# Ledger of designs, part 343: peptides against a protein of PDB entry 7UQJ

Target 1, 160 residues: chain A of PDB entry 7UQJ
Amino acid sequence: PELYQNFNITPPRGVLFHGPPGTGKTLMARALAASCSSDERKITFFMRKGADILSKWVGEAERQLRLLFEEAKKHQPSIIFFDEIDGLAPVRSSKQEQIHASIVSTLLALMDGMDNRGQVIVIGATNRPDAVDPALRRPGRFDREFYFPLPDVKARFKIL

## One batch from the design tools (peptide; made by RFdiffusion4, then SolubleMPNN)

Design b2_p29_3_s1
Fold by OpenDDE base, seed 5:
Structure b2_p29_3_s1 (fold): chain B 160 residues (1-160), chain C 160 residues (1-160), chain D 160 residues (1-160), chain A 29 residues (1-29)
Amino acid sequence: as target 1 above (160 residues)
Amino acid sequence: as target 1 above (160 residues)
Amino acid sequence: as target 1 above (160 residues)
Amino acid sequence: RQPLYWDEKEIEEWKAKEEKRREEARALR
């Protein structure tokens, strides 16, 4: 409830941060996690990289995703941040495609299995929103997208 | 000249930005490029990812690096930013090692071939400075290193 | 001398940072390196990951450790930071145990071979202090341990 | 309260743990 109120969003299961590299997607996800944390209500921030998920053995990547979601659920309110979620996109090789498809399918199932009452937000970050599996971008998954433009110099100076 | 003056550094050929993910390494590189640009003097910002360099065919990666440096030289003053430059570090497989070694050797040669009078700065960013080939971290290459700590919550709040 | 004074510690050969992931162990090691650096006295920060050391061929890992310590000694004052030093702990398989034992033995010998007058600090970080070889945790090695609790935000701010 | 960040270390420890599991699973074959 309050986690979603702090985001001023109707509870999405997932938010996609997209934009050029170095636009502060990961920084924003962390800052949002920090801003939503009070002394009484710590938000737990989990981070994973897409390529790191793939670097796991078939079956173990899926297991670790399951464990991540269980841990996030246990430590609610939580943010799961997937950096470079497009790194879960299959590289165009048939054997790797099957491996990636299994991992993506697991992520889909985990996002679908989140009760809307959970205080778990999933944030995906990518430089290539078009390289993210369209199935992840459907309602009930990453159904909200935020574009991170290159900050204008004047806007950047306010970031420092 | 002025590009290096704006960095307040004796002209390094390269600067390594290192620190945790989402600490704003890429953002800083872009902000520096932007801050060093005036209406009269635009700095051209080139960005590449280490993994994207490797995703090119053997020999094409080296060619693309050469072209990048030539383009940067043509568009001086310029910044070449390599995001995830540790992605150029050899994944320890014998065939991949040779490919990576060739690419790294090309980058070394290109950095060594920069005339000290060039207004080209190379910035490498990594989360794993130790995964960067030590040869890249030698004088006349990435000889300056900047650590990007996790921004203080107070600094993060100014980003929102 | 001053490096150790800045740490407010009697010169340990090694410090073990341990605690849950995300507690800023690596951040702290780098922040300490930065805080101990003045314009007149730069501390050289070397980082390595335990797994990256192991990923080297048998004998090459030991050689790389030796080179690292020599380089750290050459660039005094220096910090050698081993991230995930528990990654050097033998996995309980007989052949891997021998390889890991050789690498650990090399690290032990290198830590033992540091003259107490050297301005080289070794920091090991782990999430699993109990997975670090007890021989590394003996006096004259990693004989100081710092626990990184899950900091309350305010506690993290006091660390920077 | 800063979130308990599963920081890059946790990712990398998770990576290293997994690469280690990867090596262990290769050694068990």
Scores: peptide ipSAE 0.000, ipTM 0.287, DockQ to the pose 0.057; fails the geometry check

Design b2_p29_3_s2
Fold by OpenDDE base, seed 2:
Structure b2_p29_3_s2 (fold): chain B 160 residues (1-160), chain C 160 residues (1-160), chain D 160 residues (1-160), chain A 29 residues (1-29)
Amino acid sequence: as target 1 above (160 residues)
Amino acid sequence: as target 1 above (160 residues)
Amino acid sequence: as target 1 above (160 residues)
Amino acid sequence: RLPLYYDEEEIEKHLAEQERREAEARALR
């Protein structure tokens, strides 16, 4: 937070955390939310799982996304964290096209509809950045991407 | 631990996490403990700091280590995490030799005394693996070493 | 970072990261340093451990702090990260008073001497915010405090 | 004193106790 002010960096609307499973993407998102919340200024942290939005809200996923963004806007400053966002916004593949297309379109519209002055940050986490619709990875959306490398895979394989 | 089960990998008796400060060694150890705790199987996580065992328990450090290992054995499955283990078991240098030698000897004996069937994993974290007594890095002790590189500074570059 | 820009909040000179050990305070500080470094603007990251400043340099700790702040100022934009800052600036307790008092006084003076326009951010990490001298926690010093909860084990369970 | 054990309940208890101490420390500031 503080460093962005000192560096005159335009805050992204969306940040994509990507990397192998368990690299701490969700941990980092929560730590960011916690670390930006002061006693004077609580950040509202909204967490959703991409697959949950599709599975729990068949036919209402678009409405749930709209409500989430409205609630995040109402509770500014806020972070919307989408864990496993590739489950919500997969690359457009033919057979599941219509349901995914509408959800992706809604998410795109919601991210585009956030003014640069909005105190809402969107963080998406994925294990497969290439499985996320490229439209989400464009400027003004998830235009910042963060690779969480496996701590040396041999290090992790021996740890876990 | 879950990954060790999933990969059918025999859990090491001891694992040395090493790498620059702030590479998430302690975080990873805690994440491992958390991730391996299921609702059916809670892992007990014991954390000690190497320097604290020396400084707080002058003359009782050996007893405290024994109690820690007994308690970990009692609460199986368990993880014993030694943060800054180089503070507990420095390379044998002449001037502080006797106190360090007894603590290192006790830790060696405790690790050697853990049967292969024990559900106790010992994780040591250090910024200086070369500052850890080589006797601890032998087979049956900290025989698995994990380098935590600085998460590529560029990989976190995008996060904020 | 992003949220502070959106909020037009004056960047603090100092930030206190506090929370249980292994909550990723040091990892977050490194992530912040990393994330604020762009290809156009590299942030210089200075890391010191509180106990190391006391232990290595009996009688020179003040000079080392001054040199650190001068070097950070020379290499703007910069982050000074004090890991385990409670080791450097413990609450003034009677028995170790004189050496700690001078180091704390020097750190206070260095933080107060940073102009609001300085591209130097100071991050202190502690497991015990109550063990940090309250004078460091005043406005213009470590006036922003960030609690790193243990990622709720459920939150980590959702992560891993 | 860091709890020796971090199970979910002990972590929650430690968090609650830490939040309480932080609230007390905030009230003293």
Scores: peptide ipSAE 0.000, ipTM 0.204, DockQ to the pose 0.022; fails the geometry check
Fold by OpenDDE base, seed 4:
Structure b2_p29_3_s2 (fold): chain B 160 residues (1-160), chain C 160 residues (1-160), chain D 160 residues (1-160), chain A 29 residues (1-29)
Amino acid sequence: as target 1 above (160 residues)
Amino acid sequence: as target 1 above (160 residues)
Amino acid sequence: as target 1 above (160 residues)
Amino acid sequence: RLPLYYDEEEIEKHLAEQERREAEARALR
């Protein structure tokens, strides 16, 4: 039985995957993209690493984010996956304030500019949810969070 | 016929996990550690990132590798997991030859120096197996390789 | 900071490997067995195919399962690997209900009867996790699951 | 399986308990 769970889930504008490194956050994001694609409807999966956007695009990170969101919108339905999003939008620490603030502000604006009717889902993955700017974790942005525990063999994680 | 294949499987000194990013290489390595640990016998899991050993330990990477292997030996049974091992031991590219050559030579010597009787397993993960020095992929080192494929868009990943 | 994550990991009574055929589930289970065996402590690896237990042991499958678990307990530490476990414990479909129900009930009882102190790990592999009886996927049984995705058709599997 | 949605409070409790365990494990070494 094709459980076309039409998740009439109003697509969360953003989903935050958090948990220790190597808990399957990136794998799950890819699996979601895979699971949501049918023969009739392919989901386009965009992946970026937070630190890569900062390091590869010094001075152009804001432009690269804009281009990414436009490309995701053009190829709807799509998933934008930010791996290590704490590297892209760290909690405002004193020394790199201006560059990080501009990038964070751009990402916030891009997430706020996604109409609820858009078939673009943003997934952020982090090992340090507390290192992500709390402004990204507000309603209409990364408003859903999924914890990826270590396979602690004692931990009864009912992943339902 | 009870194929008691006495797998005279000489415990691989090293296992190379390779495949695209976010295919669960790190998760699998942790799961291996988890699965092999009992209440009576805990497996100690050491995790290092290839690029981190180079960047954080500039000029001390060889010493840090030696300490890591000594510590893993002290806490047997243990798994040493090198994530992004291509960052630690890239195929010899011309410009950084001396530093990388010394680190690679140290890692080779440490893997060769693991007595077959040791309860230390080394797992290397890479997205680019061809970017890993072929000397690491020889018998007695990373002599077993596991491919981690991308989910085909149709494959429902139930990651529990 | 040396994240000595002492994974205080109580051995999972069971691990479910799932994913398309040829994704390395069986290879990984063998690698686990190999990795956990030392010269001082050999892990005994038991392999059974789900359909083989049904077809080869018509009317004796329950007895064969009991014997397998007793033998695994006698040869601790051990791994019991069930390949194609969906063939052994299919989701209860109407026509074969009694035979499958008895086998499933026996496997459930055997997994529940494994003391947490036992050095017996059960690995089940399936291409169809949804075809496995959900009762096997409960805490204290196959409470951990690992997904094995398909290779992209172009990726040279050098499984060396 | 889809990861469990934890409520923000449950996530914080799990993170705090994990940090506490990591701190205790560091103190025992």
Scores: peptide ipSAE 0.000, ipTM 0.231, DockQ to the pose 0.028
Fold by OpenDDE base, seed 1:
Structure b2_p29_3_s2 (fold): chain B 160 residues (1-160), chain C 160 residues (1-160), chain D 160 residues (1-160), chain A 29 residues (1-29)
Amino acid sequence: as target 1 above (160 residues)
Amino acid sequence: as target 1 above (160 residues)
Amino acid sequence: as target 1 above (160 residues)
Amino acid sequence: RLPLYYDEEEIEKHLAEQERREAEARALR
């Protein structure tokens, strides 16, 4: 949160955490939630798995996404964390069923419909950033990407 | 590894990382591997998912576990990381088939057979520590437990 | 970064990431750096280890710290990440030599000398928050602390 | 190019290839 204020950077509506399995993407999202929670201002953290939204809510996934965003807006300040977002929002060019396209379109609309004034942050985590629909990676959606390298690789990460 | 040498503490044969999903158990295991890897002494990191050992190696899971421990011993210093170990080593009292009991018994025997002088550390990660067979949580096996909370919970730890 | 803007919280000059080894402190710092880097505005990330500043720069550590802060100011927006800051900034009450006291005093002066308008964030990471000089933990320095618990210790964090 | 897919096998291959390149780079010093 701090860095955007200092830089006068409009806080992204969505942040994509990507990197190998077990690089702490989910941990980071939860740590961000905790870190932004003060005694005076608790952040509500909503977590959903992409595959769970598809499998548990076949035919209701769009409704569940809408309810999630409404609940997050009602309980602002809030973080919505989508773990395994590649399972929820696969690339449209894959021969996947019309159902996935509808869920992705709903998520796109929900992210676009977030007014800049809302205290709702969306974090997506994936092990496969290229398996995420490029439409989600556009400005106003998941417009910021965080790479979580393997710890061995973490030592060498020159932030260029 | 370095911590145990410096403290003259017998390195635990097994460490159980437990805590909610996405608390960075896998990240910590990889970070421990990286941190213990010096320029002079690289640690080999072996990762396996509990469910994958069961599903990919139906009827050979015991053999695959033996091979994994032999390979880890051959490439010492090494870390064996079992992600989702509750999938591999469910509680014996659960209605799960005889196959799971044999895999758990093999893992128990492999952990018991690790000589204290081996530079092999076993890390198990689970979201359900109570779903792990209590026999694995005994001294000489996963005798140290490391609980990974939700970072929502991390914010308030006063180190007393 | 975003959450501080939404909360009208003055971004801290310094953030202390504390918690046991491998809890992802360094990862978090790098991820924060990456998050704040947009296509339009790249953040320069400076990483130093506390022990390396002492050992590599015996008698020049103060000068190296000054140069680091100047370079970070020159390349703003920037993040200075001190890994193992307990090695750099030991508690003054410890019987450690006069040299450590001078380095800590220099770091204090550099953090105090950061004008509120600078786009420089300092992140300190330590495994021993109680081994960090309390003077660094005061307002205007490392005035925000983020606990990265050992996964074990993470269990018991009731958010009271 | 950062590997765009983080399959365990690709990660292990990439780590092994980095180790090999580092070993080769150390052997050349």
Scores: peptide ipSAE 0.005, ipTM 0.345, DockQ to the pose 0.024

Design b2_p29_3_s2
Fold by OpenDDE base, seed 5:
Structure b2_p29_3_s2 (fold): chain B 160 residues (1-160), chain C 160 residues (1-160), chain D 160 residues (1-160), chain A 29 residues (1-29)
Amino acid sequence: as target 1 above (160 residues)
Amino acid sequence: as target 1 above (160 residues)
Amino acid sequence: as target 1 above (160 residues)
Amino acid sequence: RLPLYYDEEEIEKHLAEQERREAEARALR
């Protein structure tokens, strides 16, 4: 409830941040987690890279996703941020169906299994929204998308 | 012309940024793009990771490179920044010749096909300049290299 | 001696930095290397990604680790920083025992073979400390762990 | 300048595993 009120968003299960690299997707996800944290109510921020989840053994990737969602559920209110989520859940090609289907199916099941009353938000960041499996972009998963354009000169001088 | 004047470089087709991870290669490429943009003349900054181009289907990597260069050409003056370009164009080892040869050959052809009068600069960033295919480091491609050393203590306190 | 005095740590063979991505693990490892370097005594900083060490030929991974530790020993005082070390030394599962066992055994042997009087510190960074082989977390290896929490709002406004 | 050493060989290594993961990803594709 409160986490979603602070986001001023109807409770999406997931939010997709997309745009060029270094546009501040990771920084924004972190800033949102920090801005929604108070002394009375700290939001736990989990971050994983898509490639970091895939580089584990077949079945260990799924276990790591399960553990991540369980830990996020234990530490509510929480944000799970997947950086480079296109590395975790690439668009299904007809030939890679089995291994990616297992990881993607596990992520889908974990997102679908989130109680919408739970204070767990999933943020995916990608440079390539077209490379993210369309099944993740369906309602009840990453159903809200935010484009991160390149900052104007004036916005970049604040990062320098 | 103007883009190259702002870089104070004779118009290279490409510039290679190399040095340790987190030395600010990506930040510098972005800062250069921002500093060369005015209210009257915005430089369009395209960024891709090498791994992001390769994670696409065989032939789709080539299509994505073509689309990227076409889009950069449509939005002149523009910068194409390849982060981790060694992931896109590894040194040709005798055993992986065919698939990387196609992506590398496409990138080479796209760099060679750039009109030197075009306001498109290609910046490659790598932690591993020796891992970048030597064909990309030839004159008319990434013919200028900038080393990004670890910042001194005083320079790092500006990033903290 | 002096390197460890500057860290204000009893000479660990290794330090594990763990916490969410972009919490500054890599930045801190670099800042520590820079802060411990003087004009009279420069610390040599070696950086590798865990995935960057696995990707070579079986046996070449081990050779690379050996060369890295030899070079670090030649350039004392030195820091070896493994970014994403869970990619290099994932928890041994029963099915991939042989190839990972060889790389992990080589890293273990190299860490065990470090003269505790040598001015070589190994820093591992991971987003997943539970994914790092427990053998690396034993006394005389990565025996000290630092958690990198998400920076508070006030700390992030300095990165914005 | 802090002397930074990158083993050329660990450099060829990230390439071969990105290439191997991508070749395994392409052989599985």
Scores: peptide ipSAE 0.000, ipTM 0.218, DockQ to the pose 0.054; fails the geometry check

